# Peptides against a protein of PDB entry 4Y8H, part 70

Target 1, 196 residues: chain A of PDB entry 4Y8H
Amino acid sequence: TSIMAVTFKDGVILGADSRTTTGAYIANRVTDKLTRVHDKIWCCRSGSAADTQAIADIVQYHLELYTSQYGTPSTETAASVFKELCYENKDNLTAGIIVAGYDDKNKGEVYTIPLGGSVHKLPYAIAGSGSTFIYGYCDKNFRENMSKEETVDFIKHSLSQAIKWDGSSGGVIRMVVLTAAGVERLIFYPDEYEQL

## One batch from the design tools (peptide; made by RFdiffusion4, then SolubleMPNN)

Design b2_p21_8_s4 (from b2_p21_8, 9 letters changed)
Fold by OpenDDE base, seed 1:
Structure b2_p21_8_s4 (fold): chain B 196 residues (1-196), chain A 21 residues (1-21)
Amino acid sequence: as target 1 above (196 residues)
Amino acid sequence: SFFVASEEEQKRAEEFRKKHL
């Protein structure tokens, strides 16, 4: 798995590969590792497909309840719900989560929640087995307040490199763009990003 | 990586979901 979320001038973009592992087999099954928990709050998932789906379902439910009582939750609130679930159940879960969201007040925000259930607010986050191969590239090339196009290119190149070196990453690159304008879904296929 | 859970793990995840919804 190779997943990341990047804040930029107008919001935040989440990105993920689509490869899955089934026992001893690696499959390029089209898997959605980008999951909606609120209109403009999404997450990247790594680890157990079952565990992370359960966590996301619970968070989505809690955010729905929150919305009915208090209005639209912040990304920080969403991250707190994820953190609580992951930390309190860390002995029973295999889950790595990146939470990303946009709102008019806070703009784009990214929170990474690794296996232990800690939470870290960052301008961008990378995770999954492929992330180990791209720390250097991301550190060198990330800039604050990039344009949408620059950010898409940054994520595409980053994940392309991760996929190139990580046997557990591959398939299509999916992205979700969260801005004031709304939600946009992007997809890039191997024949395109392998040439980068 | 992102791996498909065993049937046992899926069952545990479902129980987890039910507990916290």
Scores: peptide ipSAE 0.387, ipTM 0.909, DockQ to the pose 0.828
Fold by OpenDDE base, seed 5:
Structure b2_p21_8_s4 (fold): chain B 196 residues (1-196), chain A 21 residues (1-21)
Amino acid sequence: as target 1 above (196 residues)
Amino acid sequence: SFFVASEEEQKRAEEFRKKHL
């Protein structure tokens, strides 16, 4: 798995590969590792498909309850719910989560929740088995307040590099763009990103 | 990585979901 979320000028973009594995084998399945928990709050998932889906379902439910009582939750609130679940149940979960969201007050925000359930607010985050190959690249090439196009390219190049070296990453690259204008879904196929 | 859970893991995840929903 290779996942990341990047804040930029107008909001935040989440990105993920789509490869699924079963033990040491690549499964013939295209998975969506980008999951909505609220209109403009999404997450990237790594680890157990079952565990991370359960966590996301619980968070989505809690955020719906929150919305009904208090209005739209902040990204920080969502990250807090993820954190509580992951930390308090760390012995029974295999889950790595990146939470990303946009709101008019806080703009784009990214919170990473690695195994163990700690939470870290960052301008961008990378995770998954493929992330180990691109820390250097991302550190060198990330800039704050990039344009949408620059950020898409940054994510595309980063994930492409991760996929080149990580056998557990591949398939299509999916992105979700969260801005004031709404939610946009992007998809890029191997024919494009393998040539980068 | 992102792996398909065993049946045991799936059941555990379902129980976890039910506990918290």
Scores: peptide ipSAE 0.393, ipTM 0.911, DockQ to the pose 0.860
Fold by OpenDDE base, seed 2:
Structure b2_p21_8_s4 (fold): chain B 196 residues (1-196), chain A 21 residues (1-21)
Amino acid sequence: as target 1 above (196 residues)
Amino acid sequence: SFFVASEEEQKRAEEFRKKHL
């Protein structure tokens, strides 16, 4: 798995590969690792498909309840719900989550929640087995307040490199762009990103 | 990585979901 979320000038972009593994083996299955928990709050998932799906469902439910009572939750609130679930159940869950969201007040925000359930707010986050190969690249190439296009390219190149070296990553690169303008879904196929 | 859970793991996850919904 290679997942990341990147804040930029106008919001945040989440990106993920789509490869799924079964135990020690690569499964021939395309998985969407970008999951909506609210209109403009999404997450990247790594670890157990079942665990992370359950977590995301629970968070979505809580955020819906929150919305009905208090209005649109902040990304921080969403991250807090994720954190509580992951931390309190860390012995029973295999979940790595990157939470990303946009709102007019806070703009794009990224919270990474690795195994164990700690939470870290960052300008950008990378996770998954493929992330180990791109820390240097990301550190070198990330810039604050990039344009949408620059950020898409950054994510595309980053994930392409991760996929290149990580056997547990591959398939299509999916992105979700969260801005004031709304939600945009992007997809990039191997024929495109492998050439980078 | 992102791995497919066993049936047992799926069941546990479902129970977890039900507990917290």
Scores: peptide ipSAE 0.415, ipTM 0.916, DockQ to the pose 0.830; fails the geometry check
Fold by OpenDDE base, seed 3:
Structure b2_p21_8_s4 (fold): chain B 196 residues (1-196), chain A 21 residues (1-21)
Amino acid sequence: as target 1 above (196 residues)
Amino acid sequence: SFFVASEEEQKRAEEFRKKHL
């Protein structure tokens, strides 16, 4: 898995590969690792497909309940719910989560929740087995307040490099762009990103 | 990595979901 989320001038972009790994009796599938928990709050998932889906479903439910009572939750609130679930159940879950969201007050925000259930607010985050190969690249090339196009290119190049070296990453690159203008879904195929 | 769960793991995840929903 290779996943990341990057704040930029107008909001935040999440990105992920789509490769899955299976046991001897389960077929491989192209899986979407980007999951909506609220209109403009999404997450990147790594680890167990079942565990992370269950966590995301629970968070989505809590945020729906929150919205009905108090209005739209902040990205920080969403990250707090993820953190509590991951930390309190760390002995029974295999889950790494990046939470990203946009609102008019806070703009784009990113929170990373690695195994163990700690939470870290960052201008950008990378995770998954492929992330180990691109820490240096991302540190060198990330800039604050990039344009949408610059940020898409940064994520595309980063994930492409991760996929080249990580056998557990591959397939299509999916992105979700969160801004004041709304939500946009992007997809890039191997024929394009393998040549970068 | 991102792995598809076994039947047993799927059952545990479902129980976890039901416990918290």
Scores: peptide ipSAE 0.376, ipTM 0.906, DockQ to the pose 0.734

## One batch from the design tools (peptide; made by RFdiffusion4, then SolubleMPNN)

Design b2_p22_1_s1 (from b2_p22_1, 19 letters changed)
Fold by OpenDDE base, seed 3:
Structure b2_p22_1_s1 (fold): chain B 196 residues (1-196), chain A 22 residues (1-22)
Amino acid sequence: as target 1 above (196 residues)
Amino acid sequence: EEEELEELLKRLAEFLAQVSYD
């Protein structure tokens, strides 16, 4: 898996590969690793597909309940719920999650929750087995307050490099763009990103 | 709100236990 989320001038963009692995085998199944938990709060998932899906489902339910009682939750609130679930179940859980969201007050925000259940607010985050190959690249090329187009290119190049080196990453690159204007889904196929 | 979250945590634990045995 290769996943990342990047804040930019107008909001935040999440990105992920789609390869599914089962033990030593690469499955021909395409997995959507970008998951909605609220209108403009999404997450990237790595680790056990079943475990992380269950966590995301519970968070989504909690945020729906929260909304009915208190109004729209902040991205920080969503991250805190993820953190609590991951930390309290860390002994029986394989999960690495990046939470990203947009609201008018806080703009785009990114929170990373690695194995163990800690939480870190960052301008951008990378995770998954493929992330180990692109820490240097991302550090060198990330800039604050990029345009949408610059940020899409940054994520596309980063994930392309991760996929080149990580046998557990591949398939299509999916992105979700969160801004004041709404939610936009993007998809890029191997024929395009392999040439970068 | 905290009580509701605790119930969700219990549901997660039960779900994960079942998945672990599959």
Scores: peptide ipSAE 0.019, ipTM 0.615, DockQ to the pose 0.036
Fold by OpenDDE base, seed 2:
Structure b2_p22_1_s1 (fold): chain B 196 residues (1-196), chain A 22 residues (1-22)
Amino acid sequence: as target 1 above (196 residues)
Amino acid sequence: EEEELEELLKRLAEFLAQVSYD
């Protein structure tokens, strides 16, 4: 798995490969690595497919309930819920989750929740087995307040490199763009990103 | 809010326990 989320001038973009590898993990369904938990709060999931799916489902449910009582939750609130679930179950959980969201007040935000259930707010985050190959690239090429197009290119190039070296990553690159304008889904096929 | 989260945590724990035996 190769996943990442990147804040930019107008919001945040999440990106993920689409290859599914079960390995030693038990999966009860196909994993959607980019998962909606609220209108403009999404997450990237790595680790145990079944476990992270359950977590995401619980968070989605919680945020729906939250919305009905308190209004639209912040991205930080969503990340806090993820963190709590991951931390409290860390001994029985294999999960690496990136939470990203957009709201008018805070703009795009990214929170990474690695194995163990800590939470870190970052301008961008990478995770998954493929991320180990692109720390250097991302550090070199990330810039704050990029345009949408620059950010898409950054993610596409980053994930392309991750896929190139990580046998557990591949397929299409999916992205979700979260801005004031709404939610946009992007897809890039191997024929395109393999040439990068 | 906290109580609701605790319920969710319990649900997750139950789910994980089940998965561990699969």
Scores: peptide ipSAE 0.020, ipTM 0.577, DockQ to the pose 0.038
Fold by OpenDDE base, seed 1:
Structure b2_p22_1_s1 (fold): chain B 196 residues (1-196), chain A 22 residues (1-22)
Amino acid sequence: as target 1 above (196 residues)
Amino acid sequence: EEEELEELLKRLAEFLAQVSYD
């Protein structure tokens, strides 16, 4: 898996590959690792597909309940719920999650929750087995307050490099753009990003 | 809200299964 989320001038973009692995087998199944937990709060998931999906489902339910009582939750609130679930179940949980969201007050925000259930707010985050190969590239090329187009290119190039070197990453690159204007879904196929 | 979170944690334990990875 290769996942990342990047804050930019107008909000935040999440990105992920789509390869699924079972043991030593690379499955031909294409999976969506970008998951909605609220209108403009999403997450990237790595680790056990079943475990992380269960967490996301619970968070989505909690945020729905929260909204009915208190109004739209902040991205920080969502990250806190993820953190609590991951921390309390860390002994039996294989989960690496990046939480990202947009609201008018806080703009785009990114929170990373690695194994163990800690939470870290960052301008951008990378995770998954493929992230090991792109720390240097991301550090070199990330800039704050990029345009949407610059950020899409940054994520595309980053994940392309991760996929190139990580046998557990591949398939399509999916992105979700969260801004004041709404939610936009993007997809890029191997024929395009392999040429980068 | 804390009580609700505790219930959610219990539900999570019931759902956990390691079938596939990504």
Scores: peptide ipSAE 0.136, ipTM 0.623, DockQ to the pose 0.223; fails the geometry check
Fold by OpenDDE base, seed 5:
Structure b2_p22_1_s1 (fold): chain B 196 residues (1-196), chain A 22 residues (1-22)
Amino acid sequence: as target 1 above (196 residues)
Amino acid sequence: EEEELEELLKRLAEFLAQVSYD
């Protein structure tokens, strides 16, 4: 898996590959690793598909309940719920999660929750088995307050590099763009990103 | 917002407690 989320001028973009693995085998399946937990709060998932899906489902439920009582939750609130679930169940979970969201007050925000259940707020985050190959690239090429187009390109190039070297990453690159204007889903196929 | 978070976490704890009995 290769996942990332990047804050930019107008919000935040999440990105993920789609390869599905079962142990040492690559399954002929396309996985959507970008998951909605609220209108403009999404997450990237790595590790156990079942574990991370269960966590995301619980978070989504609680954020719906939260909304009915208190209004739209902040991204930080969502990240805190993820953190609590991951930390309290860390001995039984294999989960790496990046939480990203947009609201008018805080704009785009990214929170990474690695194994163990710590939480870190960052301008951008990368995770998954493929992330190890792109720390240097991302550090060199990330800039604050990029345009949407620049950010899409940054994510596309980053994930392309990760996929190139990580056997557990591949397929299509999916993105979710969160801004004041709404939610936009993007998809890029190997014929495009393999040539980068 | 901290108060709102505390309430959410309280509800989460209640939910988890219920799940533990299931």
Scores: peptide ipSAE 0.025, ipTM 0.581, DockQ to the pose 0.019

Design b2_p22_1_s3 (from b2_p22_1, 19 letters changed)
Fold by OpenDDE base, seed 4:
Structure b2_p22_1_s3 (fold): chain B 196 residues (1-196), chain A 22 residues (1-22)
Amino acid sequence: as target 1 above (196 residues)
Amino acid sequence: EEEELLEELKKLEEFLADVSYD
């Protein structure tokens, strides 16, 4: 898995590959590792597909409940909920989660929740087995307050590089753009990004 | 308010056995 979320001028973009592995078998399966937990709060998931989906479902439910009582939760609140669930289940949970969201007050925000259940606010985050290969690339190429197009290109190139080196990453590159304008889904196919 | 929700969430430990990984 290769996942990342990047804050930019107008919000935040989440990105992910789509490859799924089953044991030693690499399944030719297109999966969506970008999961909605609120209108403009999403997460990237790595590790156990079932476990991370269960966590995301729980978070989504409680954020909806929160919304009905108190209004739209902040991205920080969502990240805190994820953190708590991951921490309380750390002994049995294999999960790397990146939480990203947009609101008018805080703009785009990214929170990474690595194994162990800590939470870290960052301008951008990368995770998954493929992230190991692109720390240097991302550090060199990330800039604060990029345009949407620049950010899409940054994520596209980053994930392309991760996929190139990580056998557990591949398939399509999916992105979700969160801004004041709403939510936008993007998809890029191997024939396109492999040439980068 | 947020703490109350978090405390409730601490009680949730619903996971499924799965051999598929992202």
Scores: peptide ipSAE 0.110, ipTM 0.557, DockQ to the pose 0.215; fails the geometry check
Fold by OpenDDE base, seed 5:
Structure b2_p22_1_s3 (fold): chain B 196 residues (1-196), chain A 22 residues (1-22)
Amino acid sequence: as target 1 above (196 residues)
Amino acid sequence: EEEELLEELKKLEEFLADVSYD
C-alpha cells in the first residue's frame, strides 16, 4: 500500500493505490483505500483491510451521532476517535491510517496515525509499505499552499515512485479532493503514471 | 464511550472476516 494526504491552498487531497494482497500473494481485487467518515472528512487506510474498514465504520457511525447532537465535527475530533480506537487495540490491530478533512475554520488538515496509535498533525503525511521509498522525494518536492493542479501532480508523482519500488502497491491511483467547493474524486491509470 | 467503541469494533470485525491486506 501507498497512501498520502497533502494540505494545499484550497484544502486537502488524499491519494492511494488500489492493490490488494493476501499474505504474500497479489489478489485479483481492486480496493478503495480512501474512505469517507463524514462529508468532508476522509481517511487513507493501510494494513488489514478488514480491521481498518471496521475502524472507519465505527468512526463514521459516531461522527454521524456527533453531528446530530453537536453539529459537524472537526477533523481533529475525527482523528482523536481514530487514535483512541487504534491505541486501545494496538496489540491486536494492524492499521495505519491517515485522516484528512476540510472545514471553513481550520481549512485542510492532515493527521497521521501509525500502528502504535499515536496521532501526529502534519502539513502532509505518507504511509504504507510504499512510503519508505518516497520520504526523500516528498521532503524535497512538497511545498505549502500549492494549487490544486500542483498538488495532484505532486501526489501522482510520489505514488508513482512508491509503486515502482513496492510490490505491494499498484493498480490505479485514486484521489479525493476536499475543498469549500465540495468533494471531487479522481482516478489515474497505469498508462499515465508509469511514464512519469 | 471507549468501551462501547471497542465492542463495536469487535462486532464489525466478526462480520468483516477478510484475509486481505493493502
Scores: peptide ipSAE 0.114, ipTM 0.535, DockQ to the pose 0.224; fails the geometry check
Fold by OpenDDE base, seed 2:
Structure b2_p22_1_s3 (fold): chain B 196 residues (1-196), chain A 22 residues (1-22)
Amino acid sequence: as target 1 above (196 residues)
Amino acid sequence: EEEELLEELKKLEEFLADVSYD
């Protein structure tokens, strides 16, 4: 898995590969690792597909309940819910999650929740087995307040490199763009990103 | 507000344990 979320001038973009693994083997399944928990709060999932799906479902439920009572939750609130679930169940979970969201007050925000259930707010985050190959690249190429197009390119290049070296990553690159304008889903196929 | 949410979250933690596969 290779996942990342990047804040930029107008919001945040989440990105993920789509390869699925079963144990030590690559499964022939295209997975959407970008999961909505609220209109403009999404997450990237790594680790156990079932576990992270369960967590995301619970978070979504809580955020819906929160919305009905208090209005739209902040990304920080969503991250806190994720953190609590991951931390309290850390001994029984294999989960690495990046939470990203947009609101008018806080703009784009990214929170990474690695295995163990800590939470870290960052301008961008990478995770998954493929992330180990692109720490240097991302550190070198990330800039604050990029344009949408620059950010898409950054994520595309980053994930392309991760996929190139990580056998557990591949398939399509999916992105979700969260801005004041709304939600946009992007998809990039191997024929495009392999040439980068 | 967030504290109330966390209280409700605790109720679901037990459920999550049953769904986890490691």
Scores: peptide ipSAE 0.068, ipTM 0.586, DockQ to the pose 0.052; fails the geometry check
Fold by OpenDDE base, seed 1:
Structure b2_p22_1_s3 (fold): chain B 196 residues (1-196), chain A 22 residues (1-22)
Amino acid sequence: as target 1 above (196 residues)
Amino acid sequence: EEEELLEELKKLEEFLADVSYD
């Protein structure tokens, strides 16, 4: 898995590969590792698909109840719910999660929740087995307040490199763009990103 | 901003506590 989320001038973009594995085998099934928990709050998932889906479902439920009582939650609130669930279940949970969201007050925000259930706010985050191959590239090429197009290109190039070196990453690159204008879904196929 | 965050966190804690005891 290769996942990332990047804040930019107008919001935040989440990105993920789509490869799945069963044991030591690469599965031909394409999966969606980007999951909605609120209108403009999404997450990237790595680790156990079942475990991370269960966590995301619980978070979505809690945020729905929160919204009914207190209004739209912040991205930080969503990250806190993820953190609590991951921490309480850390002994039986294989999950690496990046939470990203947009609101008019805080703009785009990214929170990373690694194994163990800690939470870290960052301008951008990378995770999954493929992330180890792109720390250097991301550190060199990330800039604050990029345009949407620059950020899409940054994520595309980053994930392309991760996929190139990580046998557990591949398939299509999915992105979700969160801004004041709304939610946009993007998809890029191997024929495009393998040539980068 | 910090005060608003603290207030939201308090609401979250109260909410989670209620869900945990229900």
Scores: peptide ipSAE 0.031, ipTM 0.528, DockQ to the pose 0.015; fails the geometry check

Design b2_p22_1_s4 (from b2_p22_1, 19 letters changed)
Fold by OpenDDE base, seed 3:
Structure b2_p22_1_s4 (fold): chain B 196 residues (1-196), chain A 22 residues (1-22)
Amino acid sequence: as target 1 above (196 residues)
Amino acid sequence: EEAERLAEARAAAEAAARISYD
């Protein structure tokens, strides 16, 4: 898996590959690792598909309940819920989660929750087995307050590099753009990003 | 402090990435 989320001028973009592995096998399945937990709060999931899906479902439930009582939760609140679940279940959980969201007050925010259940707020985050190959690239090429197009290109190139070197990453690159304007879903196919 | 947090986050992320293969 290769996942990342990047804050930019107008909000935040999440990106992920779609390859699914089962043991030593690469499954013939395209899995969406970008998961909605609220209108403009999403997460990237790595590790156990079943575990992270369960966590995301629980978070979504909590955020729905929160919304009914208090209104739209902040991205920080969502990250806190993820953190608590990951920490409390850390002994039986294999999960790496990036939480990203947009609201008018805080704009785009990114929180990374590595194995163990710590939480870290960052201008951008990368995770998954493929991330180990692109820390240098991302450090070199990330800039604050990029345009949407620049950020899409940054994520596309980053994930392309991760996929190139990580056998557990591949398939399509999916992105979700969160801004004041709304939610936009993007998809890029191997024929495009392999040439980068 | 921000630099330290970034370094800690990166170290944790890298460690997690070595364990998680999806």
Scores: peptide ipSAE 0.027, ipTM 0.538, DockQ to the pose 0.120; fails the geometry check
Fold by OpenDDE base, seed 1:
Structure b2_p22_1_s4 (fold): chain B 196 residues (1-196), chain A 22 residues (1-22)
Amino acid sequence: as target 1 above (196 residues)
Amino acid sequence: EEAERLAEARAAAEAAARISYD
């Protein structure tokens, strides 16, 4: 798996590959590594699909209740709920989660929650087995307040490199763009990103 | 309470799919 979320001028973009594994087998599949927990709060998931889906479902429910009582939750609030669940269940949980969201007050925000249940706010985050191959590339190429197009290209190139070297990453590259304008879904196929 | 809810949700998800996002 290769996942990442990147803040930019107008919000935040989440990106993910689509490869899955079952035991020793690798399969290219269109999967839900990018998961909605609120209108403009999403997460990237790595590790156990079942574990992370369970957490995301609980968070989504919690945020719905929160909204009914207090209005739209912040991305930080969502990250806190994720953190609590991951930390409290760390002994029985295999989960790496990146939480990303947009609101008018805070703009785009990214929180990474690695195994163990710690939480870290970052301008961008990468995770999954493929991330180890692109820390250097991302550090060299990330810039704050990029345009949408620059950010899409950054994510596409980053994930392309991760996929190139990580046998557990591949398939299509999915992106979700969160801005004041709404939610936009993007998809890029191997024939395109393999040439980068 | 949250741990129990997580366990139940996990069990349901595991029954639906045996997939990992490595």
Scores: peptide ipSAE 0.049, ipTM 0.617, DockQ to the pose 0.338; fails the geometry check
Fold by OpenDDE base, seed 2:
Structure b2_p22_1_s4 (fold): chain B 196 residues (1-196), chain A 22 residues (1-22)
Amino acid sequence: as target 1 above (196 residues)
Amino acid sequence: EEAERLAEARAAAEAAARISYD
């Protein structure tokens, strides 16, 4: 798996590959590792699909309840809920989560929650087995306040490199763009990103 | 309570499909 979320001038973009594994079988699929927990709060998931889905479902429920009582939650609030669930279940959980969201006050924000259940706010985050191959690339190429197009390209190139080297990553690259304008889903196929 | 809910949701998801995002 290769996942990442990147803040930019107008918000935040989440990106993920789509490869999945079942036992020893690795399959290229059109799958979604980007999961909505609120209108403009999403997460990237790595590890057990079942584990992370369960967590995301609980978070979504919590945020829906929160919304009914207090209004739209912040991205930080969402991240804190993820953190608590991941930490309290860390001994029985295989989950790596990146939380990203947009709101008018805080703009785009990214929180990474690695195994163990710590939480870290970052301008961008990468995770999954493929991330090990692109720390250097991302560090050199990330810039604050990029345009949407620059950020899409950055994520596309980053994940392309991760997929190139990580046998557990592949398939399509999916992105979710969160801005004041709304939510936009993007998809890029191997024919495009393999040539980068 | 949340831990219990997680366990139940996990079991349900695993029953549906055993997939990993490695």
Scores: peptide ipSAE 0.088, ipTM 0.660, DockQ to the pose 0.341; fails the geometry check
Fold by OpenDDE base, seed 4:
Structure b2_p22_1_s4 (fold): chain B 196 residues (1-196), chain A 22 residues (1-22)
Amino acid sequence: as target 1 above (196 residues)
Amino acid sequence: EEAERLAEARAAAEAAARISYD
């Protein structure tokens, strides 16, 4: 798995590959590792699909309750809920989660929650088995306050490199763009990103 | 409370499919 979330001038973009492992097999399944927990709060998931699905469902539930009582939750609030769930269940969880969201006050924000349940706010985050191959590339190429197009290209190139070297990553590259304008879903196919 | 909900949801998901995002 290769996942990442990147803040930019107008918000935040999440990106993920779509390869999954089923039993002993690695398959190029068109799956979604980008999961909505609120209108403009999403997460990237790595590790146990079952574990992270369960966590995301619980977070979504809590955020719905929050919304009914207090209005739209902040990305930080969502990250806090993820953190508590991951930390309290760390002995039974295999989960790497990146939380990303947009709101008018805080703009785009990214929170990474590695195994163990710590939480770290960052301008951008990468995770998954493929992330180890692209730390250098990301450090060299990330810039704050990029345009949407620059950020899409950055994520596309980053994940392309991760997929190139990580046998557990592949398939399509999916992205979700969160801005004041709304939510946009993007997809890029191997024929395109393999040439980068 | 959350731990119980997580366990139940996890069990259901695992029963449906053995999938991992490596």
Scores: peptide ipSAE 0.088, ipTM 0.612, DockQ to the pose 0.356; fails the geometry check

